# Peptides against a protein of PDB entry 4Z63: the designs that were tried, part 59

Target 1, 334 residues: chain A of PDB entry 4Z63
Amino acid sequence: LCLGMNDLTGNIPEDLFHLKRLNLLGIQENRLSGSLSREIRNLSSLVRLDVSWNLFSGEIPDVFDELPQLKFFLGQTNGFIGGIPKSLANSPSLNLLNLRNNSLSGRLMLNCTAMIALNSLDLGTNRFNGRLPENLPDCKRLKNVNLARNTFHGQVPESFKNFESLSYFSLSNSSLANISSALGILQHCKNLTTLVLTLNFHGEALPDDSSLHFEKLKVLVVANCRLTGSMPRWLSSSNELQLLDLSWNRLTGAIPSWIGDFKALFYLDLSNNSFTGEIPKSLTKLESLTSRNISVNEPSPDFPFFMKRNESARALQYNQIFGFPPTIELGHNN

## One batch from the design tools (peptide; made by RFdiffusion4, then SolubleMPNN)

Design b1_p12_7_s2 (from b1_p12_7, 6 letters changed)
Fold by OpenDDE base, seed 3:
Structure b1_p12_7_s2 (fold): chain B 334 residues (1-334), chain A 12 residues (1-12)
Amino acid sequence: as target 1 above (334 residues)
Amino acid sequence: SYVTTDEPATTP
């Protein structure tokens, strides 16, 4: 049943939960309000539940043990409160969980040993607190992780050295500290292609450790951290780099010539730093800007990107990396 | 401008 993108109001009729053969319930992008009914438990054949972009409130019902076929739960942009229900945090069938932009709170706890099918987790823009879950690497299929805009004080867990499944990682504005430790850990994530760390590590030094290596890194975003230091030499080994944003930091020194050696680099923002010297001539030779052969068919993160002019400005949303225009921004340097 | 995944919270 697909009823998305309407002006439906009120609550879900109780009789809808008598549809025991229902595989897909999509009621997204409406004005549905109240609590999400516990009677969802009666939808034993449910594979996909999309309740996103509504006015739902209260706690998410703890009924996911009665939904053995549920692969997709989409609840982003609601007013859900409380934690992740125990049955949801233990779901062996769930592939994708999206609960971004809610009011979920407490410590984030997932039973990753039980969640054997989980490949995408979006919990961005919630009220989770405490530390990052150390057991996330136990989710052996987990590739996409958005935990942005939560209050995860402290450092990236050491256990993330073993996060081999991790491909796309977003931690923007999560009160993280120790960028040197974070990069030192995350370099061990052999499948890591996208790393977004904007609005963390306030005033720290960007490490220039030549031992750091991110072999598969395509997207690195570490903007608006007030980071000190220079362009990191270790980044020159990330030959697949497509998007680099280090804007709104306090980076100094020259822009190195190797920045133009990235064959796939189509988006570069180094603006609002303190870079000096000449613009490298190698930037004029970026193949991605001269040839239209950007492979649009590459896997991308499931979480959206935003381009913000200011912290208070309306953000432009980009659902795909290749939605960004080819860009070289070097403005507002000294 | 800067890139982020920091989504503005929608006020209910």
Scores: peptide ipSAE 0.555, ipTM 0.902, DockQ to the pose 0.745
Fold by OpenDDE base, seed 5:
Formats: sequence, C-alpha cells, structure tokens
Structure b1_p12_7_s2 (fold): chain B 334 residues (1-334), chain A 12 residues (1-12)
Amino acid sequence: as target 1 above (334 residues)
Amino acid sequence: SYVTTDEPATTP
C-alpha cells in the first residue's frame, strides 16, 4: 500500500493493521500525527515500512520482534522521541534503518551481533548523546553510516579499526575531538570511500603524517573545523579522490602540485583558508574537468549532502556526489 | 560555501 506524497492528516486507521499479508506500507510525505501505533505488530508480512516526512511523535513502538520479514524501516523527518526500541536494535532482518531528523535521545545502542543484515544506518540529526557505540564494527554488513548532528562527545572508538564493511561515513557536527586519532583509526577501514567530518575537531591541527593512508577514499570533507596545518601529504596517495572540501579552516602553506594529479577529482574547495603561493599549473590539467565522461553510475552514500554558504544559510541539498557541479574554489585565501 | 551532512533539525 503506497499512500505517500499526499496531504493525509490524523492517525493511521487501526483497521489498516489488519492487513496481515501486507509487504509494503508507504505513508511518507503526509501530515500524519500522533504516536506510531503498536498495532504495526500485526503486519507480520511487512518487508518495507515508510513513515518518513510526517508529524509522528512519541516513542517508536517496541514491536519489531513481531516483524520477522522487515528489511526497510524509514522514519526520517518526524518527531520521534526516546531511544531505538530493543526489538529494532536486535532485528536480524533489517537491512536499512533511517531515523534521521527526529528527536531520539539517550545513548545509542545497537545489538550489532544480532543485526546481521544491517547495511545502512541513518541516525543523523537526532539528540543522541554519550560516545559513539564501540560495537558498530560488529555489524558485519554495515556500509553506510550517518551519525551527523548528534552529541557524541569524545573520540572515534579504537574498535573502528576493525570496521571493514564501512564505505560511507558521516559524522558532521557531532562534537568529536582528536582528528589525529580519528584519521589514524579510520585509515584501517579498507572499504572507506566517503568520509565527512565537517564541524568537528575545532581548532585542532590537521595531521601531516605520511604513514596515514586511505586507499579507496573518493570523498573527503573536513570543512569548517578551524583546522591548522597544511595540505596533508598522506592525501596524495588517495589516487581515487573525486571530491575534496577543506574549506573554512586555517590551513597554511602552498597548495601542492600533486593536487592536480588526481584524475577523478572534479570538486575541490580550499576556500577560506590561509594558503599562499601560486595556483598549481597541474590544476589546469585535471582530466575530470576536461573530459565530459564522468561515470555518473558510481555507488553513492544513502545520506544527503548539503552545501551551505554560511552556518545560518539555507543549504542546497545534493542527494548524489555527482550532483555537485565540477568546481575549483580557491577564494578567500590570505 | 562548504559541504556538510549536517541537516537542520525540523521543528515539529
């Protein structure tokens, strides 16, 4: 049953939960309000539940043990409060959980040893507090993780050295500290292609450790951190780099010539730093900017990107990396 | 401008 993208109001009729053979329930992009009914438990054949973009409130019901076929739960952009229900945090069937842009709170806890099918987790823009869950690497299929805009004070856990499944990682504006430790840990994530760390590590030094290596890194965003240092030499070994944003930092020194050797680099923002010297001539030879054939069919993160002019400005949303225009921004360097 | 995944919270 697909009822998304309407102006439906009120609560879900209870009789809807009598549809025991229902595999797909989509009621997204409405004005449905109140609590999400516990009677969802009666939908024992449910594979996909989409309640996103509504006015739901209260706690998410702890009924996911009665939904053994549930693979997709989409609840982003609601008013949900409380924690992740125990049955949801233990779901062996769940592939994708999206609860982005809610009011979920407390310590983030998932039973990753039980969540054997989880491949995408979006909990961005919530009120989770405490530390990043150390057991996330136990989610052996987890590739996409958005935890942006939560209050995960502290450092990236050392256990994330073992996060081999991790491909796309967003931690923007999560009160993280110790960028040197974070990069030193995350370099061990051999499948990591996208790393977004904007609005963390305030005033720290960007490490220039030649021992750091991100083999498959395509997207690196570490903007608006007030980072000190220079262009990191370790980044020159990330030959697959497509998008680099280090804007709104306090980086100094020259822009190195190797920045133009990235054959796939189509988006570069080094603006609002303190870079000096000449613009590398190698930037004029970027193959990605001279050739029209950028393959648009590469895997992208499930979480959206935003381009902000300033912290208070409306953001432009980009759902795919290749939605970004080919860009070289070097402005506002002193 | 700068890139982020930091989404504004929707006020209910």
Scores: peptide ipSAE 0.547, ipTM 0.901, DockQ to the pose 0.755
Fold by OpenDDE base, seed 2:
Order: C-alpha cells, then sequence, then structure tokens
Structure b1_p12_7_s2 (fold): chain B 334 residues (1-334), chain A 12 residues (1-12)
C-alpha cells in the first residue's frame, strides 16, 4: 500500500493494521500526526515501512519483534522522541534503518550481535548523547553509517579498527575530539571510501604522519574544524580520491604538487585557509576536469551531502557526490 | 562554502 506524496492528515486508521498480508506500507511525505500505533505489530508480513516526512510524534513503539520480515524502516523527518526501542535495536531482519532528523535522545545502543542484516544506519540530526557505541563493528554487514549532528563527545572507539564493513561514514558536527586518533583508527577500515568529519576536532592539528594510509578513500571532507598544520603527506597515497574539502581551516604551507596527480579528483576545496606559495601547475593537468568521463554509476552513500555557506545558511542538498560541479576552490588564502 | 552532512533540523 503506497499512499506517499499526498496531503493526508490525522492518524493512520486502525483498520489498516488488520492487513496481515501487507508487505509494503508507504505513507511518506504527508501530514500524518500523533503517535505511531502499537497495532503496527499486526502487520506481521511487513517488509518495508516508510513513514518518513510526516508529523509523527511520541516514542517509536516497541513491537519490532512481531515484524520478523521487516527489512526497511524509514522514519526520517518526524518528531519521534525517546530512544531506539529494544525490539528494533535487536532486529535480525532489518537491513536499513533511517531515523535521521528526529528528536531521539539518550545513549545510542544497538545490539549489533543480533542485527546481523543491518547494512545502512542513518541516525543523523538527532539528540543522541554520550559516546559512539563501541560495538558498531559487531554489525558485520554495516556499510553506511550517518551519525552526524549528535553529541557523541569524545574519541572514535578503538574497536573501529575492526570495522571492515564500513564504506561510508558521516560524523559531521558530532563533538568529536582527537583527529590523530580518529584517522589512526579509521585507516584500518579497508573498505572506507567516504569519510565526512566536518565541524569536529576544533582547533586540533591535522596529522602529517606518513604511516597513515587510506587505500580506497574517494571522498574526504574535514571542513570547518579550525585545523592547524599543512597538507598531509599521507593523503598523496589515496590514488582514488575524487572529492577533497579541507576548507575553513587554519592549514598553512604550500599546496603540494602531488595534489594534481589524482586522476579522479574533480572537486577540490582548500579555500579559507592560510596556504602560501604558488598554485601547482599540476592542477592544470587534472584528467577529471579535462575529460567528461566521470563514471556516474559508482556506489554512493545513502545519506545526503550539503553545501553550506555558513552554519546558519540554507544548505544546498546533493544526493550523490557526482552532483557536485567540477570545482577547484583555492580562494581566501594568503 | 563547505561540504557537510550536518543537515539543518527541520521543525516538524
Amino acid sequence: as target 1 above (334 residues)
Amino acid sequence: SYVTTDEPATTP
């Protein structure tokens, strides 16, 4: 049953929950309000639930133990409060959980040992506090993780050295500290292609440790952190780099010539730093900017990107990295 | 401008 993209108001009719053979319920992009009924437990055949972009409030009902076939739960952009219910945090069937842009709070706790099918987790823009959950690497299929805009004070857990499934990781504006430790840990994530760390590590030094290596890194965004240091030499080994944003930091020294050796680099923002010297001539030879053949068919993160002029400005949303225009931005340096 | 995944909170 698909009723999305309408002007429906009020609550879900209780009789809808008598549809025991229903595999898909899509009611997204409406004005549905009130609590999500506990009677959703009666939808025992449910595979996909999409309640996103509504006015739902209250706690998410703890009925997911009665939904043994549920693979997709989309609840982004609602007014849900409380925590992740225990049955949802223990769901062995769930592949994708998207609860971004809600009012969920408390410590983030998932039973990753039970969540054997979870491959995408989006909990960005909530009110979670405490530390990053150390057991996330126990979610052995977890590939896409957005935890941006929460208050996960402290460091990236050491356990994330074992996060082999991790490919796309977003932690923008999550009150993280110790960038040296974070990069030292995350370099062990052999499948990591996208790393977004904007608005963390305030005033720290960007490490220039030559022992750091990100083999498959395509997207690195560490903007607006007030980072000190220089262009990190370890980044020169990330031969697949497509997008680099280190803008709005306090980086110094020269822009190194190796920045022009990235064959796939089509978006470079080093603006609003303290770089000095000449613009490397190698930047004029970037193949990605001279040839139109960027492969549009590459896997991308499930979470959206935003281009912001400032913290209060309206963001431009980009659903895919290839939606970014080919860019070299070196403005506002010394 | 800078890139982020920091989504502006929409008021329901």
Scores: peptide ipSAE 0.564, ipTM 0.902, DockQ to the pose 0.776
Fold by OpenDDE base, seed 4:
Structure b1_p12_7_s2 (fold): chain B 334 residues (1-334), chain A 12 residues (1-12)
Amino acid sequence: as target 1 above (334 residues)
Amino acid sequence: SYVTTDEPATTP
């Protein structure tokens, strides 16, 4: 049953919960309000539940132990409060959890040893506090993780060295500290292709450690951190780099010539730094900008990107990396 | 401008 993208108001009719054979319930993009009924537990055949983009409030009901077939739960852009229910945090069937842009709070706890099927987690833009959960790497299929815009004070856990499944990681604006430790840990994530760290590490030095290596890195975004240092030499080994944003930092020195050696680099923003010297001639030879053959069919993160002019400005949303226009931005360097 | 995954929170 799909009733999404309407102007439906009120709550879900109770009689809907008698549909024991229902595999898909989509009621997204409406004006549904009130609490999400506990009676969803009666939908024992449910595989997909989409309640996103509504006005739901209250706590998410702790009934997911009664939904053994549930693979997809989408609840983004609601007014949900409280934590992740215990039964949801222990769901062995769940593949995707999206609760982005809610008012969920407390410590983030997931029983990753139980969540054997979880491959995508989006909890961005909530009110989670404390530390990043050290046991996330125990979610052995977890590929896509968005935890942006929460208050995860501290550092990236050392356990994330073992996060082999991790491919897409967003931690923008999460009050993280110690970029040197974070990069030193995350380099061990051999499947990591997208790393977004914008609005963290305030005023720290970007490490120029030649021992750092991100072999499969395609997207690196570390913008608006007020980072000091220079263009990191370790980045030159990331031969698959497609998008680099280091804008709005305090980086100094020359833009190195090796930046033009990235065959797939189509988006480069180094603006609002303190780079000096000449623009490398190698940038004029970027194959991705001279040839129109960008493979649009590459796997991408499930979470959206935003281009912001400032912290208070309305953001342009990009759902795909290749939605970004081919760009070289070197403006506002001194 | 800069790229982020920092989504503006919907104000209740």
Scores: peptide ipSAE 0.558, ipTM 0.901, DockQ to the pose 0.719

Design b1_p12_7_s3 (from b1_p12_7, 5 letters changed)
Fold by OpenDDE base, seed 1:
Structure b1_p12_7_s3 (fold): chain B 334 residues (1-334), chain A 12 residues (1-12)
Amino acid sequence: as target 1 above (334 residues)
Amino acid sequence: SIITTAEEPTTI
């Protein structure tokens, strides 16, 4: 049953939950309100539940133990409160959980040893607090993780050295500290291609440790951190780099010539820093900007990107990395 | 700058 993208109002009729053979319930992008009924437990054949972009409120019902086939739960952009229900946090069937842009709170706890199928997690823009869950690497299939805009105090856990499944990771605006430790840990994530750390590490030094290596890094975003230092030499070894945003920091020194050696680099934002010297001539030879054959069919994070051009500007949403226009921004440097 | 979160309305 797909009723998404309408102007439906009120509560879900309780009789809808009598549809025991229902595999897909999509009621997203409506004005449905009230609590999400516990009677969703009666939908024992449910594979996909999409209630996103509604006016749902209250706690998410703890009935996911009665939904053994549930692979997809999308509840982003609602008014849900409380935590992740225990049955949801223990779901062995769940592949994707998206609860972005809610009012979920407390400590983030997932039973990753039970969540054997979880491959995508979006909990961005919630009210989770405490520390990052150390056991996330136990989610052995977890590839896509957005935890941005929560209050995860402290450092990236050491256990994330073992996060082999991790490919796309955003921790933007999560009150993280110690960028040196974070990068030192995350470099061990051999499948990490996208790393977004914007609005963390306030006023720290961007490490220039030549021992750091991100072999498969395609997207690095560490904007608006007030980071000091220079362009990090270790980044020159990330030969697959496609997108680099280090804007709105306090980075100094020259833009190094090796920045133009990235064959796939199509988006570069170094704006609003304190870079000096000349623009490297190598930037004028970026193959990605001169050739039309950008492979548009590369895997992208499940979470959206947002571009803010200035502090007062509305963020523009980009659902894919290649949705960004080819860009070189070097403005507002000293 | 790029971020992965926006202040999105909780209402459509």
Scores: peptide ipSAE 0.310, ipTM 0.819, DockQ to the pose 0.627
Fold by OpenDDE base, seed 3:
Order: structure tokens, then sequence, then C-alpha cells
Structure b1_p12_7_s3 (fold): chain B 334 residues (1-334), chain A 12 residues (1-12)
């Protein structure tokens, strides 16, 4: 049943939960309010539940043990409070969990040993607090992780050295500290292609350790951290780099010539820093800007990106990395 | 700058 993108109001009729053969319930993008009914437990054949973009409130019901076929739960942009229900945190069937932009709180706890199918997790823009869950690497299929805009104090866990499944990771605006430790850990994530760390590490030094290596890194976003230092030499070894945003930091020194050696680099934002010297001539030779043959069919993160040109500007949403226009921004350097 | 967070809708 697909009733998304309407102006439906009120509660879900109780009789809807008598549909025991229902595989898909999509009621997204409405004005449905109240609590999400516990009677969802009666939908034993449910594979996909989309309740996103509504006015749901209260706690998410602890009924996911009665939904053995549930692969997709989308509840982003609601007013859900409390934690992740125990049955949801232990779901062996769940592939994708999206609860972005809610009011979920407490410590983030997932039983990754039980969640054997989980490949995508979006919990961005919630009220989770405490530390990052050390057991996330035990989710052996977990590829996409957005934990942005939570209050995860401290550092990236050492256990994330073993996060082999991790490909797309956002921790933007999560009160993280110690960028040197974070990069030192995350370099061991051999499948890591997208790393977003914007609005963390306030005033720290961007490490220039030549021992750091991100072999498969395509997207690096470390904007608005007030980071000190220079363009990191270790980044020059990330030959697959497509997008680099280091804007709104306090980076100094010259823009190095090797920045133009990235064959796939189509988006570069170094704006609002303190870079000096000349613009490298190598930037004028970026193949990605001269040739249209950027392979558009590369896998992208499941979480959206938002571009803010100015602090006061409305954020533009981009669902795919290749949705960004080819860009070189070097403005506002002094 | 690129971020992965939307501004919270101001609950009016």
Amino acid sequence: as target 1 above (334 residues)
Amino acid sequence: SIITTAEEPTTI
C-alpha cells in the first residue's frame, strides 16, 4: 500500500493493520500524527515500512521481533523520541534503517552480532549522546553509516580499525575530538570511499603525517572545523579522490601542485582559509574538468549531502556526489 | 561547504 506524498492527516486506521499479507507500507510525506501504532506487529509479511516525513511522535514501538521479513524501515523526519527499540536493535532481517531527523536520545546501542543483514544506517540529526558505539564493526555488512549531528563526545573508537565493511561514513557535527586519532584509525577501513567530518575537531591541527594512507578515498569533507596546518601530504596518495572540501578552516601555506594530479577530482573547495602563494597551474589540467567522462554510475552514499555557500544561505540538497557541479572554489583566502 | 545534516525544521 503506497499512500505517500499526500496531505493525509490524523492516525493510521486500525483496520489497516489487519492486512497480514502486506509487504509494503508507504505512508511517507504526509501529515500523519500521533504515535506509531503497536499494531504494526500484525503486519507479519512486511518487507518495507516507510513512515518518513510525517508528524509521528512518541517512542517507536518495540514490535520488530514480530516482523521477521522487514528489510527496510524508513522513519526519517518525524518527532520520534526515546531510543531504538530492543527488537529493532536486534533485527536479523533489517537491511536499512533510516531514522534521520528525529528526537531519538540516549546511548546508541545496536546488537550488531544479531543485525547480520544491516548494510545502511542513517541516524543523523538526533539527540543521541555518549560515545560512538564500539561494536559497530561487528555489523559485518554495514557499508553506509550516517551518525551526523548527534552529541557523540570523545574520539573515534579504536575498534573502527576493523570496520572493513565501512564505505560511506558521516560524523559531521557530532562534537568529536582528536582528528589525528580519527584519521589514524579510519585509514584502516580499506573500503572507505566517503568520509565526512565537517563541524568537528574545533581548532585542532590537520595532521600532515605522511604515514596516513586512504587508498580508496573518493570523497573527503572536513569543512568548518577551524583546523590549522597546511594541505596534508598524505592526501596526495588518494589517487581516486573526486571531491575535496576543506573550506572554512584556518589552513595556511601554499596549495600544492599535486592537487591537480587527481584525475577524478571534479569538486574542490578550499575557500575561506588562509592559503597563500599562487594557484597551481596543475589545477588547469584536471582531466575531470576537461573531459566529460566521469563515470556517473559509481555507488554513492545513502545519506544526502547539503551544500551551504554561506552561513546564511539555504542548504542545497544533493542526493548523489555527482550531483555536485564541477567546482573549484579558492575564494576568501588571505 | 558540504554538510550531511539538514537544519532542523523549526517546529512552529
Scores: peptide ipSAE 0.321, ipTM 0.805, DockQ to the pose 0.483
Fold by OpenDDE base, seed 5:
Structure b1_p12_7_s3 (fold): chain B 334 residues (1-334), chain A 12 residues (1-12)
Amino acid sequence: as target 1 above (334 residues)
Amino acid sequence: SIITTAEEPTTI
């Protein structure tokens, strides 16, 4: 049953929960309100539940133990409060959990040992507090993780050295500290292609440790951190780099010539720093900007990106990395 | 430009 993208109001009729053979319930992009009914438990054949972009409130019902076929739960952009219910945090069937842009709170806890199928987790823009859950690497299929805009004070857990499944990771604006430790840990994530760390590590030094290596890194975003230092030499070994945003930092020194050696680099923003010297001639030879065929078919994060022209500007949403225009931005350097 | 994944909360 797909009723998304309407102007439906009120609660879900209880009789809808009598549909025991229902595999797909999509009621997204409406004005449905109230609590999400516990009677969802009656939908024992449910594979996909999409309640996103509504006015739902209250706690998410703890009924996911009665939904053994549930693979997709989309609840983004609602007013949900409380924590992730225990049955959801233990779901062995769940592949994708999207609860972005809610009011979920408390310590984030998932039973990753039980969540054997979890591939995508989007909990961005919530009120989770405490530390990052150390057991996330136990979610052996977890590739996509957005935890942006929560209050995860402290450092990236040491256990994330073992996060081999991690491909797309965002921690933007999550009150993280110690960028040197974070990068030192995350370099061990052999499948990491996208790393977004914007609005963390305020005023720290960007490490220039040549021992750091991100073999498969395609997207690095570390904007608006007020980071000091220079262009990090370790980044020169990330030969697959496609997008680099280091804008709105306090980076100094020259832009190195190796920045133009990235064959796939189509988006570069080094604006609003304190870089000096000449623009590298190698930037004029970027193959990605001279060739017409950027392959649009590369895997992208499941979470959206937001681009702000400046700190006060309205964000533009981009659902895919390739939605970004080919860009070289070097403006507002000293 | 500043790229992030930190969505502004939608006022419900």
Scores: peptide ipSAE 0.503, ipTM 0.891, DockQ to the pose 0.781
Fold by OpenDDE base, seed 2:
Structure b1_p12_7_s3 (fold): chain B 334 residues (1-334), chain A 12 residues (1-12)
Amino acid sequence: as target 1 above (334 residues)
Amino acid sequence: SIITTAEEPTTI
């Protein structure tokens, strides 16, 4: 049953929960309000539940133990409060959980040993507090993780060295500290292609340790951290780099010539730093900017990106990395 | 430009 993209108001009719053979319930992009009914438990054949972009409030009901086939739960952009219910945090069937842009709170706890099918987690823009859950690497299929705009004070857990499934990771604006430790840990994530760390590590030094290596890194975003230091030499070994944003930091020194050696680099933002010297001539030879053949068919993160021109500007949403225009921004340097 | 995955909360 697909009723999305309408002007539906009020609650879900209770009689809808008598549809025991229903595999898909999509009621997204409406004005549905009130609590999400506990009677969802009666939808025992449910594979996909999309309640996103509504006015739902209250706690998410703890009924997911009665939904053994549920693979997709989309609840982004609602007013949900409380925590992730225990049955949801223990769901062995769930592949994708999207609860971004809610009012969920408390400590983030998932039983990753039970969540054997979880491959995508979006909990961005919530009110989770405490530390990052150390057991996330136990979610052996977890590929996409957005935890942006929560209050995860402290450091990236040491256990994330073993996060082999991790490919797309954002911790933007999550009150993280110790960038040296974070990069030292995350370099062990052999499948990591996208790393977004914007608005963390305030005033720290960007490490220039030649022992750091991100083999498959395509997207690195570490903007608006007030980071000190220079262009990190370890980044020169990330030959697959497509997008680099280090804007709005306090980086100094020269822009190195190796920045033009990235064959796939189509988006470079080093603006609003303290870089000096000449613009490397190698930047004029970036193959990705001279040839129109950007492979549009590459896997992308499940979570959207937001681009702000400055700290006070309205964000523009981009659903794919390739939606960014080919860009070289070197403005507002010394 | 500042890229993030942190959307601005919608006022419900």
Scores: peptide ipSAE 0.491, ipTM 0.888, DockQ to the pose 0.769

